# Peptides against a protein of PDB entry 5YCA: the designs that were tried, part 98

Target 1, 132 residues: chain A of PDB entry 5YCA
Amino acid sequence: RSLPAERNPLYKDDTLDHTPLIPKCRAQVIEFPDGPATFVRLKCTNPESKVPHFLMRMAKDSSISATSMFRSAFPKATQEEEDLEMRWIRDNLNPIEDKRVAGLWVPPADALALAKDYSMTPFINALLEASS

## One batch from the design tools (peptide; made by RFdiffusion4, then SolubleMPNN)

Design b2_p21_4_s2 (from b2_p21_4, 9 letters changed)
Fold by OpenDDE base, seed 2:
Structure b2_p21_4_s2 (fold): chain B 132 residues (1-132), chain A 21 residues (1-21)
Amino acid sequence: as target 1 above (132 residues)
Amino acid sequence: SAEEERQKIIEEANEKLYQDD
């Protein structure tokens, strides 16, 4: 598949140590109709544009928002490019079904696969290892 | 309605999930 050409400079090096990012993650309890759910969030700021995005994990099953990963990784992507990538994820990975949350969410293994494709492995590793 | 209230809670939840704190 083809991904957007321009990537967030925050993710220029996929081989960085993820350990320093772990304490930057924050757990947040959010109320839903069926009760509270805990999420772990990591604020990722584009060093050039200063625009932040939050990477996020469901604490219970460690599902990660692929949509948020994509939007953080590719700041100049078109809606069409995002739609195509989300379709690819649906067709090739194993996204979960959760009507409570916006975007497309994937299991940890799929998130790590996407992280490699998006050059953001340290950030996803940190997000997965953070306490909830 | 109950469905409207449910949807409102979901919308508020997602606002919190995606907001910059």
Scores: peptide ipSAE 0.683, ipTM 0.938, DockQ to the pose 0.879
Fold by OpenDDE base, seed 3:
Structure b2_p21_4_s2 (fold): chain B 132 residues (1-132), chain A 21 residues (1-21)
Amino acid sequence: as target 1 above (132 residues)
Amino acid sequence: SAEEERQKIIEEANEKLYQDD
C-alpha cells in the first residue's frame, strides 16, 4: 500500500522515549446507552499548523482508534486516501466491531504495527501504558 | 422514540470523544 506523502512534523522521530508522554494522557468517562465507558486520550498538536488531534484507547479492551492515528499522522490526506488505508486495515489486520464509537478501532498489537508505519511508536506506547 | 434517543446519546458521546476540552 501507499501512504500520504506529507506527514505531521510531530512524528519526525520514531525512536524517542515514550515515558514522558504517559502523564499527558487523560482518562475520560463517556456515557453510552448501555452505560458509561472509559477512554484514555492523548492530545497531539501539529507543531506547524497548531491543529490538535486526540489519540484514544478504550480502557476495557485497550483498542486504539486507527482513524485518529491516521488523521493525526497525515493532516493533508484526502478522504479517499483515508478510505483506502482503512480498507487495508480491514483486509490485513484485526479491527474490532463496535457500533457505539466512530472510526476504525484495532487491538494493541495492530496499533503498534500501524504506529511503526506512521512513525508514531512513542505516542502509542504511552497511550497503552497510561492508567485508566 | 426510544431508538432516536439512543442514537442521540451515541452522537453526543462521540462528540465528547473527539472534542478538544
Scores: peptide ipSAE 0.682, ipTM 0.937, DockQ to the pose 0.887
Fold by OpenDDE base, seed 1:
Structure b2_p21_4_s2 (fold): chain B 132 residues (1-132), chain A 21 residues (1-21)
Amino acid sequence: as target 1 above (132 residues)
Amino acid sequence: SAEEERQKIIEEANEKLYQDD
């Protein structure tokens, strides 16, 4: 598949040690109609534009927002490019079905596959290892 | 309605999920 041409310079090196990122993750309890749910969030700031995006994991099942990953990795992507990638994820991976949360969410293994494609492996590893 | 309130709560939840604090 075709991914956007420009990538967030934060992700220029996919081989970095992820452990320093673990303590930067924050757990947050959010109220939904059926009760509270805990999420782990990691603030990722584009070093050039200074625009932040939050990578996020559902604490209970470790599902990760693919939409947030994509938007962080490709800050100049068009809506059409995002739509195409989300369709690809639906067709090729195993996204979850959760009407409570916006965006497309995927299991940990799929998140790591996307992380490799987006050069975000250290960040997703940290997000997955962080306590909740 | 109950459904409208449910959706409102979901929207607020997502706002919190994506907000920069």
Scores: peptide ipSAE 0.684, ipTM 0.938, DockQ to the pose 0.880
Fold by OpenDDE base, seed 5:
Structure b2_p21_4_s2 (fold): chain B 132 residues (1-132), chain A 21 residues (1-21)
Amino acid sequence: as target 1 above (132 residues)
Amino acid sequence: SAEEERQKIIEEANEKLYQDD
C-alpha cells in the first residue's frame, strides 16, 4: 500500500525507549449512553507545526484508534489517503466495531503492526502499557 | 426521542475524547 510521503517528525526514530512516554499518558472517563468508559490518551505534538494529536486506547480491551494514529503520523495526508489506509486496515487487519466511538479502532497487535508501518512503535507501546 | 438523545450523548462523548486537554 501507499502511505503518505511526509511523516510527523515526532516519529523520526521508531527504536526509541517507550518507557518515558508512559507517564505522559492520561486516563479519561467518558460517559456514553450505556455508561462510562475509560480511555487512555497520549498527547503527541508535532515538533514542527506544534499541532497536537491524541493517541488513544480503550482501557477495557486495549483497542487503539487507528484513525488517530494515522492522522498523527501523517499530518499532511489527504482525506483520500486516509480513506485508502482505513480501507486497507479493514481488509488486512481486524478492526473492531464500536458505534460509540469515531474512527477505526484495532486490537493491540494490529496497532503495533500499524505502529511499525507509521514509525511510532514507542508511542503505541507506551499507550498500551499505561495505567487506566 | 430516545435515539436522538443517545446520539447526542455519543457526539458529546467523542468531542471529549478528541479534545485537547
Scores: peptide ipSAE 0.684, ipTM 0.938, DockQ to the pose 0.875

Design b2_p21_4_s3 (from b2_p21_4, 10 letters changed)
Fold by OpenDDE base, seed 5:
Structure b2_p21_4_s3 (fold): chain B 132 residues (1-132), chain A 21 residues (1-21)
Amino acid sequence: as target 1 above (132 residues)
Amino acid sequence: SEEARREAIIAEAQRKLYEDD
């Protein structure tokens, strides 16, 4: 598949040690109609544009927002490019769509596969290892 | 309505997921 041409320079090195990122993750409890749920978030700021995106994990099952990964990795992607990637994820991975939250959420193994494709491995490893 | 309440809660939850802290 094809991915957007321009990538967030934050992810220039996929081989970085992820451990320094772990304490940068933040857990928060969010209220939903059926009760509270805990999320772990990691603020990722594009060093060039200074625009932040949050990578997000559901604490209960470690599902990670693939949509947020994509938007962080490819800040200049068109809606069409995002739609194509989300379709690819639906066809090739095991995403869930929960009406309570936006976008596609994928299990840890799928998240790591996407992380490799998006050059985000250290950040996703940190997000997965952070406490909730 | 109950549905309106649920939608409002979800909207607020989604805001919190994306807000900058």
Scores: peptide ipSAE 0.576, ipTM 0.917, DockQ to the pose 0.852
Fold by OpenDDE base, seed 4:
Structure b2_p21_4_s3 (fold): chain B 132 residues (1-132), chain A 21 residues (1-21)
Amino acid sequence: as target 1 above (132 residues)
Amino acid sequence: SEEARREAIIAEAQRKLYEDD
């Protein structure tokens, strides 16, 4: 598959230690029609544009928002490029679609596979290790 | 309606997931 040409410079080094990012994660309880659910979020700011995106984990099963990962990693991606990647994820990984939340969510192993592709490994490791 | 209530709750949840505190 082809990923967008321009990547968020925040992710220029995939080998960085993730532990300093852990305390930057924040857990919050969100109310849904069938009851509350806890999410862990990590604010990721593009150092050039100063635009933030939040990486997100469902605390209960550690599912990660693949859509949020993509949008953070590729800030100049077109909708067509996003759709193509989401189709690839559906065809090659194990995503879930929860009507309560937007986008595709993937289990931890799939999230780490995507993180390698997007050069986001430290950030996803931190998100997965953060307390909820 | 019940459906409208549920949709409103979900919309608020979505807002909270993406808001910058």
Scores: peptide ipSAE 0.578, ipTM 0.918, DockQ to the pose 0.852
Fold by OpenDDE base, seed 3:
Structure b2_p21_4_s3 (fold): chain B 132 residues (1-132), chain A 21 residues (1-21)
Amino acid sequence: as target 1 above (132 residues)
Amino acid sequence: SEEARREAIIAEAQRKLYEDD
C-alpha cells in the first residue's frame, strides 16, 4: 500500500525510549448512554505546525484508534488517502467499529503493527503501558 | 425523545475525546 508522502516530524525517530511518554498519558472517564467508559489519551503536537492530535486507548480492552494514529502521522493526507488506509486496515488487520466512538479501532498487536508503519512505536508503547 | 438523548450523550463524548482540554 501507499502511505502519504509527508509525515509529522514528531515521528522522525522510531527508536526512542517510550518510558518518558508514559506519565504524559491521561486517563479520562467519559459518560455514554449505557454507562461510563475510561479512555487513555496522549497529546501529540506537531513541532512545526503546533497542531495537536490525541492518541487514544479504550481502557477496558486496550483498543487503540487507528484513525487518530493516521491523522497524527500524516497531517496533510487527503480524505482519499485516509479512506484507502482504513480499507487496508479492514482487509488486513482486526479492527472494530463501535457506534459510540468515531473512527476505526484496533487491538494492541495491530496498533503496534501500524505504529511500525507510521514510525510511532514509542508513542503507542507508552499509550499501552499507561495506567487507567 | 430517548433516542435524541442518547445521540446527544454520544456527541458530548466525542467532543471530550477530540478536544484539547
Scores: peptide ipSAE 0.574, ipTM 0.917, DockQ to the pose 0.838
Fold by OpenDDE base, seed 1:
Structure b2_p21_4_s3 (fold): chain B 132 residues (1-132), chain A 21 residues (1-21)
Amino acid sequence: as target 1 above (132 residues)
Amino acid sequence: SEEARREAIIAEAQRKLYEDD
């Protein structure tokens, strides 16, 4: 597959220690029609544009928003590029589409695979290890 | 309607997931 050409400079080094990011994660309880659900969120600010995105994990099953990962990693991506990547995820990984939340959510192993592709490994490791 | 209520709750949830605070 072909990923967007420009990547968020926040993710310039995929080999950095993730542990300092763990305490930056925040748990948030959100109400849904069938009851509350807890999410863990990590604010990721593009150091160049200063635009923030939140990486997100469902606390219950540790599913991570692949859509948010993509949008954070590729801030100048077109909708067509996003659609292409989401289709790739559907065809190659094990995403979950939940009516309650937008985008594709993937299990931890898939999230780490995407993290490698997007150069986001420290951030996803931190998000997965954070308490809820 | 019940469906409208559910949709509104989900919409609010989405806002909370992406809001910066």
Scores: peptide ipSAE 0.577, ipTM 0.917, DockQ to the pose 0.868

Design b2_p21_4_s4 (from b2_p21_4, 9 letters changed)
Fold by OpenDDE base, seed 2:
Structure b2_p21_4_s4 (fold): chain B 132 residues (1-132), chain A 21 residues (1-21)
Amino acid sequence: as target 1 above (132 residues)
Amino acid sequence: DEEEKRKKLLEEAQKKLYEDD
């Protein structure tokens, strides 16, 4: 696979302590047609563009939105690059299918693997450790 | 229309996943 060349400068250092990010996560109950579901969200703002993205975890099974990770990590990625990465995830990881949500969602272990590739480890660790 | 209500609720729910708080 080929990841985009330019990465969000927010993720410049993958070795940062994730602890300060934990209290920045927010649990939110969202009403779906089949009932309520709780999500944990972490607002991540690109320090250059000031454009925010939300990293997201389903509280029930701790699935993480891989699509949101990718879009946050690679602000200048083309649709083709995103499609290629999502295909790679489908072929190599263990994404879950959930009609309620958009994009690809992956279990915690896969999320951490992607986080390493995207240099987002502190942010995903915080998202996974946050209470719901 | 229940189908339309369901559709709108789903759309709103999905929108909230990316809504700034």
Scores: peptide ipSAE 0.560, ipTM 0.910, DockQ to the pose 0.824
Fold by OpenDDE base, seed 3:
Structure b2_p21_4_s4 (fold): chain B 132 residues (1-132), chain A 21 residues (1-21)
Amino acid sequence: as target 1 above (132 residues)
Amino acid sequence: DEEEKRKKLLEEAQKKLYEDD
């Protein structure tokens, strides 16, 4: 597969210590038609454009939004590029279906695999370790 | 009516999930 050419400069170094990011994560209870669910969110701001994106984890099963990861990592990606990546995820990883949320969500192991590809490992580690 | 209420609640939930604080 081919990932977009331009990456968010926030993710220039995949080897950084993730622990300082843990307290920046925020747990939030959201009421859905079928009951409440807790999400953990991490605000990630592009240091050049100043545009923020939220990385998101479902607290209960630790599923992480792959779509949000992609959009944060590749701010200038076309819809076609996103569609191709999401198809790759469907074909190669283990995404879940959840009518409550948009995009593709994947289990922790898959999220970490994507994080390596997108150079987001510290951020995903922090998101996974944050309390809920 | 109940279905519409559920739909609205879902939309509100999704708005909260993706909003910037």
Scores: peptide ipSAE 0.561, ipTM 0.910, DockQ to the pose 0.805
Fold by OpenDDE base, seed 5:
Structure b2_p21_4_s4 (fold): chain B 132 residues (1-132), chain A 21 residues (1-21)
Amino acid sequence: as target 1 above (132 residues)
Amino acid sequence: DEEEKRKKLLEEAQKKLYEDD
């Protein structure tokens, strides 16, 4: 598959130590119609555009928002590029269906695979290790 | 209307999930 040409410069180095990012993650309890759910969020700001995106984890099963990962990694991607990537994820990974949340959410192993593709490994490791 | 209440709560939840700090 082909990923967008321009990547968020925040993710220029996939080998960075993730531990300093852990305390930047924030747990949040959100009330849904069927009950509360805890999410862990990590604010990721593009150092050039200064536009933030939040990486998100469901605390209970550690599912990660693949859509948010993509949008953070490729802020200038077209809708068509996003659609193609989401189709690839649906066809090749193990996304979950959850009507409470938007986009595709994937288990930790899949998230780490995407993180490698998007050069986001430190950020996803931090998100997964953060307390909830 | 319970369905409307549930819809409203879901919308509020989603706003909280995706809002900036």
Scores: peptide ipSAE 0.557, ipTM 0.910, DockQ to the pose 0.800
Fold by OpenDDE base, seed 1:
Structure b2_p21_4_s4 (fold): chain B 132 residues (1-132), chain A 21 residues (1-21)
Amino acid sequence: as target 1 above (132 residues)
Amino acid sequence: DEEEKRKKLLEEAQKKLYEDD
């Protein structure tokens, strides 16, 4: 598959220590019609544009929003490029369905695979390690 | 009604989930 050409400069180094990012994660309980659910979120700000995106984990099963990862990693991606990547994820990984949340969510192992592709491994490691 | 309340609650939940700090 082909990923977008321009990547968020926040993710220029995939080898950085993830531990300083852990305390930057925030857990929150959100009330849904079917009951409460806990999410862990990590604010990731593009150092050039100053536009933030939130990486997100569902606490119960540690599913992570692949869509949010993609949008954070590739700020200038077209909708067509996003659609293509989401289709690839559906065809090659193990996304889950959850009517409460938007976008495509994947289990931790898949999230780490995507993180490697998007050069954002430290951020996903921190998100996964953070307390909920 | 109940359906409307559920819809509103879902919208509020999603707002909280995706809002900036």
Scores: peptide ipSAE 0.559, ipTM 0.911, DockQ to the pose 0.769

Design b2_p21_5_s1 (from b2_p21_5, 9 letters changed)
Fold by OpenDDE base, seed 5:
Structure b2_p21_5_s1 (fold): chain B 132 residues (1-132), chain A 21 residues (1-21)
Amino acid sequence: as target 1 above (132 residues)
Amino acid sequence: AEAAAREELARKVMEGTYLPW
């Protein structure tokens, strides 16, 4: 598959040590109609545009928002490009559709596979290891 | 209505506007 040409410069180096990012994650309890759920979030700011995105993990099952990953990694992507990637994820990985939140959420192994594709490995490792 | 509310909440969470950093 093809991915958008321009990537967030925050992710220029996929080989960085992730451990310094772990304490930068924040746990948050969010109230939904069917009850509370805890998420872990990591603020990722594009160093050029200064636009932040929040990578998100469901604390309970460690699902990661693939949608948040894509939007953070490819800030200039079109909606069509996002739709194409989300279809690819749906066809090739094991995404979860949570009725409480939008987007595709993937299990840890799939998240790490996407992280490699998007050059986000340190950030996803940190997000997965952070406490909730 | 439910879909709209879910989408709005998800947007706020992703943008960090639901609970400021």
Scores: peptide ipSAE 0.238, ipTM 0.799, DockQ to the pose 0.587
Fold by OpenDDE base, seed 3:
Structure b2_p21_5_s1 (fold): chain B 132 residues (1-132), chain A 21 residues (1-21)
Amino acid sequence: as target 1 above (132 residues)
Amino acid sequence: AEAAAREELARKVMEGTYLPW
């Protein structure tokens, strides 16, 4: 597959130590029609545009929003490019189904696979290790 | 209606406009 050409400069170095990012994560309760659920968020700000995105993890099963990863990694991607990547994920990885949340969510192993592709490994490791 | 509300909530969360940081 092909990914968007321009990547968020925040992710220029995939070899960074992830441990300093762990305390940057925040666990928060989100209310849904069927009750509350805890999510862990990590604020990721593009150092050039100053636009933030929040990476999202479900606390219970550690599923991570692939959509949040893609939008953070590729700030200038078109909706078509996003749709194509989400289709690839659906066809090649193991996304979970949760009617409460929008976007495409994947288990930790798949999230780390995507992180390699998007050069986001330190951020996803931190998100996975953060307490909830 | 439910789908639209869910999508909007997810967008707000990802953009940081729903839950304060």
Scores: peptide ipSAE 0.244, ipTM 0.802, DockQ to the pose 0.551
Fold by OpenDDE base, seed 4:
Structure b2_p21_5_s1 (fold): chain B 132 residues (1-132), chain A 21 residues (1-21)
Amino acid sequence: as target 1 above (132 residues)
Amino acid sequence: AEAAAREELARKVMEGTYLPW
């Protein structure tokens, strides 16, 4: 697969300690027609553009939004590039289907695999370890 | 209509406009 050429400079170093990011995460309850669900979010701000993106985790099963990861990692990506990556994820990883939420969601192991590809390992580790 | 609503919600959440930080 071909990932977008420009990556968010926030993710220039994949080897950083993730623990300082854990307290930066926030758990929030979202109301759905079939009941409430808790999500954990991590605000990720591009240090150059100052544009924030929020990484998302379902608290219950720790599923991570691959869509949120991609959009944060590649803020200048085209819709076509995103579609290609999401298709690759569907074909090569183990995404889940949840009709309550949009985007493509993956289990923790797959999220960490993507994190390595996107140079987001510290951020995904923090998101996964944060309390809900 | 429901799909569109989900997409809009997801966008707002990811951009921080639905759930303020």
Scores: peptide ipSAE 0.241, ipTM 0.801, DockQ to the pose 0.539
Fold by OpenDDE base, seed 1:
Structure b2_p21_5_s1 (fold): chain B 132 residues (1-132), chain A 21 residues (1-21)
Amino acid sequence: as target 1 above (132 residues)
Amino acid sequence: AEAAAREELARKVMEGTYLPW
């Protein structure tokens, strides 16, 4: 598959120590029509554009929003490029369906696979290890 | 209607426009 050519400069080094990012994560309880759910978020700011994106994890099962990852990694991607990648994820990984949330969500192992592809490994490791 | 509300909330959460940081 082909990923967008321009990537967020925040993710220039996939080998960085993730531990300093852990305390930067924040847990939040969100009320949905069917009850509350806890999410863990990590604010990721593009150092050039100064535009933030929030990586998202469901606290309960550690599912991570692949959509949030893609949008953070590729801030100039077209909707068509996003759709293509989301289709690839559906066909090759193990996304979950959750009626409460938008976007495509994947289990931790798949998130780490995507993180490698997007050069986001430290950020996803931190997100997964953060307390809720 | 309910599904639309959930999706809108999720969008706002992801974009940081609903929950404070």
Scores: peptide ipSAE 0.241, ipTM 0.800, DockQ to the pose 0.610; fails the geometry check

Design b2_p21_5_s2 (from b2_p21_5, 8 letters changed)
Fold by OpenDDE base, seed 5:
Structure b2_p21_5_s2 (fold): chain B 132 residues (1-132), chain A 21 residues (1-21)
Amino acid sequence: as target 1 above (132 residues)
Amino acid sequence: SAAAAARELAEKVMEGTYLPW
């Protein structure tokens, strides 16, 4: 598959130590019709544009928003490029179905596979290891 | 619908427009 040409410069080095990012994650409770659910978020700011994106994990089962990852990694991507990648994820990975949340969510192993593709492994490791 | 409202809220959280950081 083809990914967008321009990547967020925040992710220029996929080999960095993730541990300093762990305490930067924040948990929050969101109320849904069927009850509350806790999410863990990590603020990721593009060092050039100063525009932030928030990576998201469901605390309970550690599902991660692939949509949030893509939008953070490729801030100049078109909607068509996003749709193409989400289709690829549906066809090749194991996304979950959850009507409560927007976007496409994947289990931890799939998130780490995407993180490697998007060069954001330290950030996803930190998000997965953070407490809720 | 309630489901649509919940999804909208989750979208706002993802975009960082629901709760300030």
Scores: peptide ipSAE 0.168, ipTM 0.783, DockQ to the pose 0.538
Fold by OpenDDE base, seed 3:
Structure b2_p21_5_s2 (fold): chain B 132 residues (1-132), chain A 21 residues (1-21)
Amino acid sequence: as target 1 above (132 residues)
Amino acid sequence: SAAAAARELAEKVMEGTYLPW
């Protein structure tokens, strides 16, 4: 597959130590019709544009929003480019279906595979290890 | 603020719409 040409400069170095990012994550309880659910989020700010994006994890099963990862990694991507990547994920990985939330969500192993592709490994490791 | 952003995020998640970027 072909990913967008321009990547967020925040992710220029995939070898960073992830541990300092763990305490920067925040847990949040959201009330749904079928009951409360906890999410963990990490604010990722583009150092050039100063625009933040929030990476998201479901606390219970550790599913990660692939959509949030893509939008943070490729801030200038078109909707068509996003749709193509989400289709690739559906065809090649193991996304879950949750009617309560928008976007495409994947298990931890798949999230780490995407993180390698997007050069986001430290950030996804921190998100997965954060408390809820 | 961070609190305002969190509330907006929760709203978008509940509505099934894309997150505020």
Scores: peptide ipSAE 0.059, ipTM 0.673, DockQ to the pose 0.099
Fold by OpenDDE base, seed 1:
Structure b2_p21_5_s2 (fold): chain B 132 residues (1-132), chain A 21 residues (1-21)
Amino acid sequence: as target 1 above (132 residues)
Amino acid sequence: SAAAAARELAEKVMEGTYLPW
């Protein structure tokens, strides 16, 4: 597959220590029709544009929003490029089906695979290890 | 629908507009 040409400069180094990012994550409760669910978020700000994106984890099963990852990693991507990547994820990984949430969500192992592709491993590690 | 509303909420959280940092 082909990923967008320009990546968020925040992710220039995939080998950084993730531990300093852990306490930067924040948990919040979202009220759904069938009850509350806790999510963990990590604010990721593009150092050039100063535009933030929020990486998302479901606290309970550690599912990660692939959509949030893609949008953070590729801020100049077109909707068509996003759609292509999401289709690739559906076809090649193991996304979950959750009618409560928007976007495409994947289990931790898949999230880490995507993180490697997007050069954002430290951020996903931190998101996965953060308390809820 | 309730499901649609929940999805919209999740989108807002993703965008940071529901609970600002």
Scores: peptide ipSAE 0.191, ipTM 0.796, DockQ to the pose 0.572
Fold by OpenDDE base, seed 4:
Structure b2_p21_5_s2 (fold): chain B 132 residues (1-132), chain A 21 residues (1-21)
Amino acid sequence: as target 1 above (132 residues)
Amino acid sequence: SAAAAARELAEKVMEGTYLPW
């Protein structure tokens, strides 16, 4: 597969310590038709454009929104590039099926694999370790 | 549908347009 050419400069260094990011995560309860669910979010601001994106984790099973990761990592990506990556994820990883939520969600191990590809490892580690 | 509404809500949360930060 081919990832977008330009990546969010926030993710220039994949080797940074993730622990300072843990307390920056926020847990929120969202009401759905079938009841409440807790999500953990991490605000990721592009240091150049100052545009924020929010990485998302389901608190219960620690599923991570691959869509949120992609959109944060590749702010200039086309819809076609996103669609291509999401198809790749469906074909090569283990996305969950949850009709309650938008986007494509993956288990922690897959999220970390994507994080390596997107240079987001510290941020995904923090998101996964944050309390809910 | 209820499912569609929930999915839309999740999208808004990801975009930061539903829950303020």
Scores: peptide ipSAE 0.177, ipTM 0.789, DockQ to the pose 0.562

